# Designs tried in a protein design run: peptides against a protein of PDB entry 3PBP. Part 153

Target 1, 203 residues: chain A of PDB entry 3PBP
Amino acid sequence: LNEKDLNLILNKSLVMYESLDSTTDVIVKRNVIKQLQFVSKLHENWNSRFGKVDIQKEYRLAKVQGPFTINPFPGELYDYTATNIATILIDNGQNEIVCVSFDDGSLILLFKDLEMSMSWDVDNYVYNNSLVLIERVKLQREIKSLITLPEQLGKLYVISDNIIQQVNFMSWASTLSKCINESDLNPLAGLKFESKLEDIATI
Target 2, 203 residues: chain A of PDB entry 3PBP as posed
Amino acid sequence: LNEKDLNLILNKSLVMYESLDSTTDVIVKRNVIKQLQFVSKLHENWNSRFGKVDIQKEYRLAKVQGPFTINPFPGELYDYTATNIATILIDNGQNEIVCVSFDDGSLILLFKDLEMSMSWDVDNYVYNNSLVLIERVKLQREIKSLITLPEQLGKLYVISDNIIQQVNFMSWASTLSKSINESDLNPLAGLKFESKLEDIATI

## One batch from the design tools (peptide; made by RFdiffusion4, then SolubleMPNN)

Design b2_p26_8_s1 (from b2_p26_8, 16 letters changed)
Fold by OpenDDE base, seed 2:
Structure b2_p26_8_s1 (fold): chain B 203 residues (1-203), chain A 26 residues (1-26)
Amino acid sequence: as target 1 above (203 residues)
Amino acid sequence: DKEEQEKIILDAVGKKAAFQAKVKKL
């Protein structure tokens, strides 16, 4: 964590706090407030020692492990079980795609439409993280693991029994990132959400 | 419905864009 990252987290926490209203769940409110308090205190006391705290990692882990809803949820997947989850960076601005694998060999690529706070009360924190379905990729393989490399934007490695495959979604994720960063949605018109699947290695 | 899905995606991206824009203004 560097000063720039801390400032970003602080600003995000502020915006989240400002978004709280009467309809917000009490537990969510509590967590957002605690996050803002924590980050603010951290910012005020920022020194070389705090630069070693990997708050982003903890924050990311909380996001991936939290309960989520998928909209729309593919009806075909109701009969199947989620097996793996991964988060893939698509830019340097902390925009991410979430991938969930299922035991039918499907991958779903998901977008977070809401910012989630860290859990400060782990045992009682229930946050319904809203995820939007972008793409379903059918591999028709038993998916053993999902691997991401931080230096490789928009790439997911899928390990199955005998093969490592790369899912590359930068064809659409680059446009998505641009739209988010520039606040211009026009480039999304007519965009095809089709990832590239490539065999990397046979194992 | 593909069209409905595209609309959902558009709305989601719009929300995120708006959030990030607010963050950048701080």
Scores: peptide ipSAE 0.553, ipTM 0.937, DockQ to the pose 0.855
Fold by OpenDDE base, seed 1:
Structure b2_p26_8_s1 (fold): chain B 203 residues (1-203), chain A 26 residues (1-26)
Amino acid sequence: as target 1 above (203 residues)
Amino acid sequence: DKEEQEKIILDAVGKKAAFQAKVKKL
């Protein structure tokens, strides 16, 4: 973590804290408060001899993992099991798409609408893993793994038994990123959320 | 329903945009 990253985490933590109200779940409140306290303390001590605070563990706990809610959840997938999860960057900032694969060979591309706090109480933390369905891609293959390359924005590589396929969603993700970064939702009107699927290699 | 999905996406993006805008102002 550099100073810029720490400032960003602090600012996010502040915004999250400010969003707390009387309707917020008590566990969420507690977790957000603990995060803010920790990050604030870290920020205060950043230039001190304590500069090597390993916050990676806490940060890792804020990643999309465990149970998540998908809105809307595709009814067809209720009987299927999630097999893989990946996060794909869509810009050089902080915007990302979450992909989940299922044992029916489906991929769902998801958008995280809520910022997650670091988990400070793992056993009792209610994960606010709110994910919005953007697209379902049906591969009709057994998906073995999902691979992402940091240098390749908006691209997901899907490995199945005999083939590597690329899912490219920059056709809509570029617009999505722009809308988020510029706080202008107008370009989303009429946008088609259709990814390009391409065979890359036979295994 | 495609229209409903689009609305959900729009709302989600709006929330994220608003959040990021607040963060940038700090």
Scores: peptide ipSAE 0.553, ipTM 0.937, DockQ to the pose 0.863
Fold by OpenDDE base, seed 4:
Structure b2_p26_8_s1 (fold): chain B 203 residues (1-203), chain A 26 residues (1-26)
Amino acid sequence: as target 1 above (203 residues)
Amino acid sequence: DKEEQEKIILDAVGKKAAFQAKVKKL
């Protein structure tokens, strides 16, 4: 984490804090406040002459831990089990797509509609992180692993028994990123959420 | 329903856009 990253986390934490109201769940309030307090302390220490705060340990603990709700959850997948999860960056910012694979060979591409706070009470923090379904890709094969490359935006590599396939969703993710970054939703009108599937290698 | 899905996506993107806009102003 560099100063820029810390500032971004701080600003996000501030915005999250400012979004709290009387209707916000008490547990959510508590977590957002704790996050803001933690990040603020880190920021103070960063500006203080005392060396690089090893934010890595605390940030690793701040893994997005919580039950994810997928809305709408595809009814066909109710009987199937999630096998893998991956997060794919779609821009140089913090916009990302979450991918979950299932044992039926389906991939679902998901968008986070809400910013997740760090879970400070791992055992008790039930924050329904709402994930929005964007696309379902049916591979009809056993998915062994999902691989992402940081230098390749909007690309997911799917490893199955004998094939490595690339799922490229930049056809819609580029527009999505632009809409988010520019606060203009007009380009979403008529956008097709169809990823490109390509065989990369036969194993 | 595709229309419902589009609406859900639009709403989600809108929320994220608004959030990021607020973050950028800080």
Scores: peptide ipSAE 0.552, ipTM 0.937, DockQ to the pose 0.861
Fold by OpenDDE base, seed 3:
Structure b2_p26_8_s1 (fold): chain B 203 residues (1-203), chain A 26 residues (1-26)
Amino acid sequence: as target 1 above (203 residues)
Amino acid sequence: DKEEQEKIILDAVGKKAAFQAKVKKL
């Protein structure tokens, strides 16, 4: 973490705190408050002996491994099991798409509508991770792994038994990124959420 | 179903945009 990253986390934590209201779940309130307290203390002591706390790794692990809700959840997937998860960056501003694979060979592309807090109560924190369904891609293959490359925005590599395929969703993700960064939703009107699938290599 | 999905996406993107805008103002 550099000073810029810490300031960003602090500002995010402040905005999250300010968003708390009477309708917010008590557990969520507690976690947001604890996060703000922790980050504030870290900011105050930034010049002190705090060794490399890989807060980013712990923060990422907490974000990806928690229970999440998908809105809407595809009814066809109720009987199937999630097999892999990946996070794909779509810009340099930390906007991202979450991908989950299922044992039927489906990929779902998801958007995080809420900023997640760090988990402070390990045993009882049900991450109400609200994820919005953007697209379902049906591969009809056993998916072994999902690979992302940090230098390749909006690209996911899917590894199955005999093939590596690329899913490219920059056709819609570029517009999504622009809308978020510019606070203008007009370009989303009529946008088609259709990814491009290409065979990269046979194994 | 498609119209409802589009509305859900629009609302989600709007929330994220508003959040980022607030963060940038600090």
Scores: peptide ipSAE 0.550, ipTM 0.936, DockQ to the pose 0.838

Design b2_p26_8_s2 (from b2_p26_8, 14 letters changed)
Fold by OpenDDE base, seed 5:
Structure b2_p26_8_s2 (fold): chain B 203 residues (1-203), chain A 26 residues (1-26)
Amino acid sequence: as target 1 above (203 residues)
Amino acid sequence: DEEEKEKIILEAVGKKAEFNAKVKKL
């Protein structure tokens, strides 16, 4: 964790705090407050020693933890079980796509609409567990693993029994990232949410 | 329904965009 990362976490925590109102769940309020307090304390005491604290790992883990809801949920997947989950960065601003695999060989690409807080009071606490379905990719393979490379934005590697495939969704994720970062949603109109699938290696 | 899907995505992206805008303002 560097100072820039800490500042970002702090600013996110502040915005989350400012979003709290009378309608916010009590558990959510407590977690957001605790997060802000923790991050603020870290910021106040920031020195070379804190640079080694991997707070991002814990924060990232909180983002990928279930249970979550998918909107809309693909009806065809009700009878299938999720097998793997991965989070893929689409830009340097920490915009992410969540991918879930199922035992039918499907991948779903999901977007999180709100920032999640770290877990403070309850194990596996999720501030917002709502995910939006962007795309379903049918591989028709047994998916063994999902691999992401931090240096490769918008790319997911899918490992099955005999093949490694790359799913590249930058065709739409670049636009999505731009819309988020510029607060302009116009480019989303007519955007096709179709990922590119490429065979990387036979195994 | 693709139209409904697009609407849901638009709303979600809008929320995130607003959040990020607030973050950048700090």
Scores: peptide ipSAE 0.543, ipTM 0.935, DockQ to the pose 0.890
Fold by OpenDDE base, seed 2:
Structure b2_p26_8_s2 (fold): chain B 203 residues (1-203), chain A 26 residues (1-26)
Amino acid sequence: as target 1 above (203 residues)
Amino acid sequence: DEEEKEKIILEAVGKKAEFNAKVKKL
């Protein structure tokens, strides 16, 4: 983490704290408060080597690791098991798409509508993992792994049946990113959420 | 079904946009 990243996390933590109300789950409240306290302390001690390592660990725990809720959940997937999960950056502002693969060979592309608090109590943390279904891509192959490259925005590499395929969703993710960053939702009207699938290599 | 999906996406993106806007103001 650099200073810019830490400031961003701090600001996010502040906004999350300010969003707490009487309807917020007690566990969520506790976690948000702890996060703010922790990040604030880290910001004060930014030059501490130990502080940097601890931040990275806690930040990793805030990533989508499951369990998660999907809205709407595709009824067709009720009988299938999730096999892999990946998070793909769509811009430099840390907007992300979550991808989950299933044993039927489907990929679902998901949008996280809520900011997750860091997990401070791994055993008791209820993940506020609200995810919205954007697209389902049916590969009809056994998906072995999902690979992302940080330098490649909106691209997911899928390894299945000795084939590497690229899923490119920048056709819609660029617009999505713009809408989020500019607070203008108008460009979403009529947007088609259709990714491009390309065979990259046979392995 | 498609219209409902679009509405859900729009709402979700809107929430994120609002959150990010608040973050940028700090």
Scores: peptide ipSAE 0.543, ipTM 0.934, DockQ to the pose 0.864
Fold by OpenDDE base, seed 3:
Structure b2_p26_8_s2 (fold): chain B 203 residues (1-203), chain A 26 residues (1-26)
Amino acid sequence: as target 1 above (203 residues)
Amino acid sequence: DEEEKEKIILEAVGKKAEFNAKVKKL
């Protein structure tokens, strides 16, 4: 972590705290408060020995992990199981798309609508993994793995038995990123959420 | 179904945009 990253985490933690209300789940509320307390203390002691605290585990637990909820849920996938998960950056900021593969050969592209706090009570933490369905891509093949490259925005590589395919969703993700960053939703009107699929290599 | 999907996406993006705007103001 650098000073800029710490300030960002602090600011996010403050905004999350301010969003708490009487309807917020007690576990979530507790977790957000603990995060704010921890990050604030870390900020105060940034130049001290405490500035080297490894928060990687707690931060990792705030990432998209199962179980998750999808809205709307694709009914066709009800009887299928998730096989892989990946996160793809869509800009140089913090906006990202989550991809989940299923054993029917489907890929779903998802948007995370809620910020997650660090997990401070792992045993009792209720995952607030709210994900919005953007697109379903049907590959009709067994998906072995999902690969992302940090330098390639909005691109996902799908490895199957004998082929590597690229899913490129920048056609809509660029607009999505712009809307988020500029706080203007008008460009989303009439936007088609259709990704490009290309064969990259046979293996 | 598509109309409902679009509505859900718009709401989600709006929430994220608002969150980011608040973060930028700090």
Scores: peptide ipSAE 0.542, ipTM 0.934, DockQ to the pose 0.816
Fold by OpenDDE base, seed 1:
Structure b2_p26_8_s2 (fold): chain B 203 residues (1-203), chain A 26 residues (1-26)
Amino acid sequence: as target 1 above (203 residues)
Amino acid sequence: DEEEKEKIILEAVGKKAEFNAKVKKL
């Protein structure tokens, strides 16, 4: 963490706190408050501690993990099981796409519509990761793993038994990123959410 | 329904955009 990262986390924590209302789940409310308190203390002590503050554990718990809800859920996937999950950065501003693979060989590309707080009470924290369906890609392969490269924005590598395939979704993700960052949704109108699939290597 | 999907995406992106805008003002 650098000062910029800490400030960003603090600001996010503040916005999350301000979004709390009487309808907010009590556990969510508690976690958001605890996050704000923790990050505020870190910020206060930042100048006094030359050491790396290890908040990695708590931060890792805020990553996309099951269980999650998908809206709309693809009806065809109702009877299938999720096998892999990956997060792909689409810009340098922390916008990301979530990819989930299924045992039918489908990939779904998803967008998080809710900001997650750090989990302070893992055992009792019930948070539904809300994900929005952007695209379904049917590979019809047994997917072994999903690989992402941090330097390659909007690219996912899918490893199956005999092939590595690249899914490139920058055709729409660049527009999505711009819309988020500029708070202008107009470019989304008529946007085609169609990724490019390319065979990279035979294994 | 593609139209429904698009609507849901727009709403989700809008929420994120609003959140990010609030963060940046801070």
Scores: peptide ipSAE 0.545, ipTM 0.935, DockQ to the pose 0.839

Design b2_p26_8_s3 (from b2_p26_8, 16 letters changed)
Fold by OpenDDE base, seed 3:
Structure b2_p26_8_s3 (fold): chain B 203 residues (1-203), chain A 26 residues (1-26)
Amino acid sequence: as target 1 above (203 residues)
Amino acid sequence: DDEEKEKIILDAVGKKADFQAKVKSL
């Protein structure tokens, strides 16, 4: 973690704190406050003796354990089980798409509308991550694994029994990234959320 | 169903855009 990264985390934590209101869940309020306190202390002590703060471990624990609420959840998937999860970068500004695979061979592409806070209360923190459904891709195959390459924005590799397929969603993700970064939603009007599926290799 | 989906996506992207704008302003 460098000074620039710490400043970014601090600024994010401040914005999250300022977004708290009377309707915010008490557990969420507590976690956001604890995060801000922690990051503020780190910032104050950054020039002092604390070398490698392994912030990565606490940050990793926060990312993994929240229940995901998908809005809307596809009714057809209620009877199926999630098999794999992947996160795909769509730009250099840390905007991401979340992909979840199911045992029916479906892929869902999801957008995180809220910044995740670090979980400070491991035992009882039910973070309701609001995920918005963008697209459902039906492969009708048993999905073994999902692979992403950091240098390849908006691309997901799907490994099945005898085939590797690429899902490319930059057709809409580039516009989505632009809208976020420029704070202009006009380009989203009439945008088709349709990914391209290509066979890469037959195993 | 498509109009509702579009609205949900727009709202979500708007929230993220506002958040990032606030972060950049600090």
Scores: peptide ipSAE 0.551, ipTM 0.937, DockQ to the pose 0.824
Fold by OpenDDE base, seed 5:
Structure b2_p26_8_s3 (fold): chain B 203 residues (1-203), chain A 26 residues (1-26)
Amino acid sequence: as target 1 above (203 residues)
Amino acid sequence: DDEEKEKIILDAVGKKADFQAKVKSL
């Protein structure tokens, strides 16, 4: 954790705090407040030694994990089981796509519409469990694993029994990123959410 | 329904955009 990262976390925490209202769930309020208090204290006392603070545990709890709701959930997948989950960065601004694989060989690409807070009261606290379905990719293969490379934006590697395939969704994710970063949604109109699938290697 | 899908995505992206804009304004 460096000063820039801390400032980002602080600013996110402030915005989350400011978003709290009378309709916000009590558990959410508590967690957001605790996060802001913690980060503010850390920022107030920031010096070179804090760069070594390991907050991975708390941060990891703010990552996408179950239970979550997919909107809309593909009806065809109700009887299938999720097998793998991965998160793919689409820009340097921490915008990301979540991918879930199913035992029917489907991949779903999902977008998280709300920021999550770190867990403070419960080990498995989930602030936002809502994910939006962007695309379903049918591979018709048994998916063994999902691999992401930090340097490869908008790319997911899918390992099956005999092949490694790349799913590249930058065709639409670049536009998505731009819309988010520029606060302009106009480019989303008529955007086709279709990823490119490419065979990388046979195994 | 493609129209419904588009609306859902638009709403989600809008929320994220608003959040990031607020973050950047600090």
Scores: peptide ipSAE 0.555, ipTM 0.938, DockQ to the pose 0.870
Fold by OpenDDE base, seed 2:
Structure b2_p26_8_s3 (fold): chain B 203 residues (1-203), chain A 26 residues (1-26)
Amino acid sequence: as target 1 above (203 residues)
Amino acid sequence: DDEEKEKIILDAVGKKADFQAKVKSL
């Protein structure tokens, strides 16, 4: 964690705090407040001997883990089980696509519409895992693993029994990134959310 | 429904855009 990253986390935490209202769940409020307090303390102490705060553990807990709500949820997948999850960066601004694989060989590409807070009370925290369905890719293969490369934006590698395939969604993710970064949704009109699938290697 | 899907995506992206804009303003 560098100073820039810490500032970003602080700013995110501030915005999350400012979004709290009377309708916000008490547990959510508590978590957001605790997060802000924690990050603020880290920021204040950044120049102190404790500059190497291993924020990684708490930040890891803020990853899409556990039950998630997908809107809309594909009805066909109700009978299937999620097997793998991956997060793919689409830009340098920390915009991400979440991918979930299912035992039917489907991949779903998902967008996080809400910022997740760190879970401070892990046992009772219901993660606001609001995810929006962007695309379903049917591979019709048993998916063993999902691999992402940080240097490769908008690319997911899918490992099956006998093949490695690349899913490239930069065709639409670049537009999505632009819309987020520029606060202009017009480019999304008529955008096709169709990823490119390529065979990389047979194994 | 493709239109419903599009609307959901637009709303989600809009929320994220607003969030990012607020973050950048800080």
Scores: peptide ipSAE 0.557, ipTM 0.938, DockQ to the pose 0.880
Fold by OpenDDE base, seed 1:
Structure b2_p26_8_s3 (fold): chain B 203 residues (1-203), chain A 26 residues (1-26)
Amino acid sequence: as target 1 above (203 residues)
Amino acid sequence: DDEEKEKIILDAVGKKADFQAKVKSL
């Protein structure tokens, strides 16, 4: 963690704190407050001997893991089980796509619409673990693993029994990233959320 | 429905955009 990252976490924590109101769940309030307090303290002590606080555990708990909601959830997938999950960066910033595979050979590409807080003193705490369905890709294969390469934005590699396939969604993800970063949603109008599937190698 | 899907995506992206804008303003 560098100073820039810490500042970002602090600012996110501040924004989350400012979003709290009287209608916010008590558990959420407590968690967000604790996060802000901790991050603030960390920031104050960044140049001190205490600056080497490992917050990775708490940060990891804010990752898309465990139970999540998908809106809308594809009805066809209710009878199937999620097998793999991956997160793919779509820019050099903070925007990412979540991919979940299912045992029917489907991939769903998801967008995280809300920021998650770090988990504090609450077991199995999940906050803002909502995902929006962007695209369903049907591979009709048993998906063994999902691989991402940090240097390859908007690309997912899917490993099945005999083939490695690339899913490239930069056709729409570049626009998505731009819209987020520029706070302009106009370019999304009429955008087709269709990924390119390509066979890369046989296994 | 594609229109409904688009609306959902727009709303989600909008929320994220707003959040990031707030973060950047600090």
Scores: peptide ipSAE 0.555, ipTM 0.938, DockQ to the pose 0.877

Design b2_p26_8_s4 (from b2_p26_8, 11 letters changed)
Fold by OpenDDE base, seed 2:
Structure b2_p26_8_s4 (fold): chain B 203 residues (1-203), chain A 26 residues (1-26)
Amino acid sequence: as target 1 above (203 residues)
Amino acid sequence: MEEELKENILKAVGKKAEFMAKVKKL
């Protein structure tokens, strides 16, 4: 985490705060406010050694938000169990793709359309936890693990029993990133959401 | 099914783009 990243987090938290209105659930309001307060304090004390200790304590009180909801959920996967999850960066602006594997050997690539806050002092906090299905990749293998490399944007490594495969989704993720960053959706027209699968190594 | 999926993706990306545009203005 650097100063630029912290500023981004702060600005995201501010935008979330500004999105609050009279129709917003009270629990959501409370949670967003607490997050903004925390991030603001973190920003204020960024260069303070003493401030870092207290901030860490407060951060420990925050929890990752509850389960995600996939919309639409692929009907074919209702009978299968999720086995692994990974988050893959697609640009330097912290746009990410979420990948979930299933015991049928499927991978689903998902997009977070809404900013998600941490949970603050609320058990089972759920808000903005919807994920949009982008692509389903059928490997038809038992997926043991998912690996991502921070330096490799839009790439996921899938480890199965005897093989490491790379899923490369930069064919569409680069366009997605551009659309988000430039606020122009035109390049999405005609875009195919098809990832490239490549065998990398035999184990 | 493919068209519906694409529409959902477009809508999702649009929401994120709007959010990030607000973030960049701060």
Scores: peptide ipSAE 0.555, ipTM 0.926, DockQ to the pose 0.909
Fold by OpenDDE base, seed 1:
Structure b2_p26_8_s4 (fold): chain B 203 residues (1-203), chain A 26 residues (1-26)
Amino acid sequence: as target 1 above (203 residues)
Amino acid sequence: MEEELKENILKAVGKKAEFMAKVKKL
């Protein structure tokens, strides 16, 4: 975590806070406020040359949200079980694709459209947990693991019993990243969301 | 199905783009 990352987290938390209105659920309000307070304190402590503020206590109270909802959920996968999950960076601006594997050998590539807060002092907190389906890749293999390499943007390695396959989605993810970062959706027109699948190694 | 998927993606990307635009103005 560097100063730039911390500023980004703070600004995200501020925008989330500013999005609160009279119609927002009280639990959501409380949660967003607590996150903002925590991040603000973290920011203050970072700028202060001084002491290891025991941020550890407050951080221990925060939990990652779950479960997620997938919209639309592929009807064909309704009877199948999710086996693995991975998050793949598509740029240096913290845009990510979420990948979920299923026991039928399918991969779904998902986009998180809403910023999530951490869960603070609320069990089963659920807010902005929606994932949007981008692509389904059918491998028809038993997927053992999903591997990502931080230095390789938009690439996912799928390990099965006898093969390592690479899923490369930079063909569309680069455009997606650009659209987000530049606030211009025009390049998405005519874009095909088709990933490249390549065999890398036999095991 | 493909068109609906695309519309959903566009909407999602739009929401994220708007959010990030607000973040950058801060």
Scores: peptide ipSAE 0.558, ipTM 0.927, DockQ to the pose 0.903
Fold by OpenDDE base, seed 5:
Structure b2_p26_8_s4 (fold): chain B 203 residues (1-203), chain A 26 residues (1-26)
Amino acid sequence: as target 1 above (203 residues)
Amino acid sequence: MEEELKENILKAVGKKAEFMAKVKKL
């Protein structure tokens, strides 16, 4: 975590806070407030020894939210089990694609449309946990692992028994990133969400 | 199915874009 990342997290938390209104669920309000308080404290004490110690205690009280809801969930995958998950950066603005593999050899590429907070106060806190289906890639192989390289935007490496394959989705992810960053959705019109699959190495 | 997926994606990207626009204004 660097100062730039911290500022981004803080700003996201502030926007989440500012989105709260009289119609927002009380549990959500409390959770968002706690997150903002934590991040603010982290920001204020970024260079202090004392602040770092306190932050560690508070961080231990937070839990990652889950499970996610996939929309739409591919009906064909109801009988299959998720085997791996990976998150792939598509730009320097921390836009990400989530990838989930299944035991049928399928990959699904997912987009998180809403900012999700940590869980601070309530066990099993669930809010803004939706993922939107972008693409299904059928590898027809047993997927052993998913690997991402931070320096390689929009690329996922899939390891199976005999082969390492690269899934490259920058063909559409670059446009997606641009749309988000520029607040212009027009470039999405006519865009094909088809990733490129390439064999990298035989094992 | 493809059209529905595209509509969902468009909506999702729109929400994220709006959120990030607010973030950038801070």
Scores: peptide ipSAE 0.558, ipTM 0.927, DockQ to the pose 0.908
Fold by OpenDDE base, seed 3:
Structure b2_p26_8_s4 (fold): chain B 203 residues (1-203), chain A 26 residues (1-26)
Amino acid sequence: as target 1 above (203 residues)
Amino acid sequence: MEEELKENILKAVGKKAEFMAKVKKL
């Protein structure tokens, strides 16, 4: 974590805080406030030696949210079990695609539309946990593992049987990233959400 | 199905874009 990353996290937490209103659930309010307080403290103490220990303790109290919901969930996958999950960066701005594999050999590519906070002092905290379906890729083979490489944006490696395949979704993810970063959705018109599948190696 | 999917994607990207725009203004 560097200063730039910390500033980004702080700003995200601030925006989340500012989004709170009278209709927001009390638990959500509390959670967002706690996150902001933590991040603010972290920011204030970034250059201080003393802040690290207390910050670590507080951070340990934070939990990752779950479970997630997928919208729409592909009806054909209701009878199948999710086997693997991966998160793939599509740009340097921390836009990400979530991939879930199923035991039928399907991959689903998902987008997080809402910013999620950490869970603070609440078990099973669930808020902004929706994922939007972008694409389903059918491999028709048993998927053993999903691998991502941080230096390779918009690429997912799928290990199945004796084959490593690359799923490359930069064809649409680059446009998606641009739309987010520029706040212009026009380029999404006519965009095809079709990933490229390539065999990389036989094992 | 494809049109509905696309609409959902558009809405999702829009929400994220708006959020990030607010983030950038801080």
Scores: peptide ipSAE 0.558, ipTM 0.927, DockQ to the pose 0.905

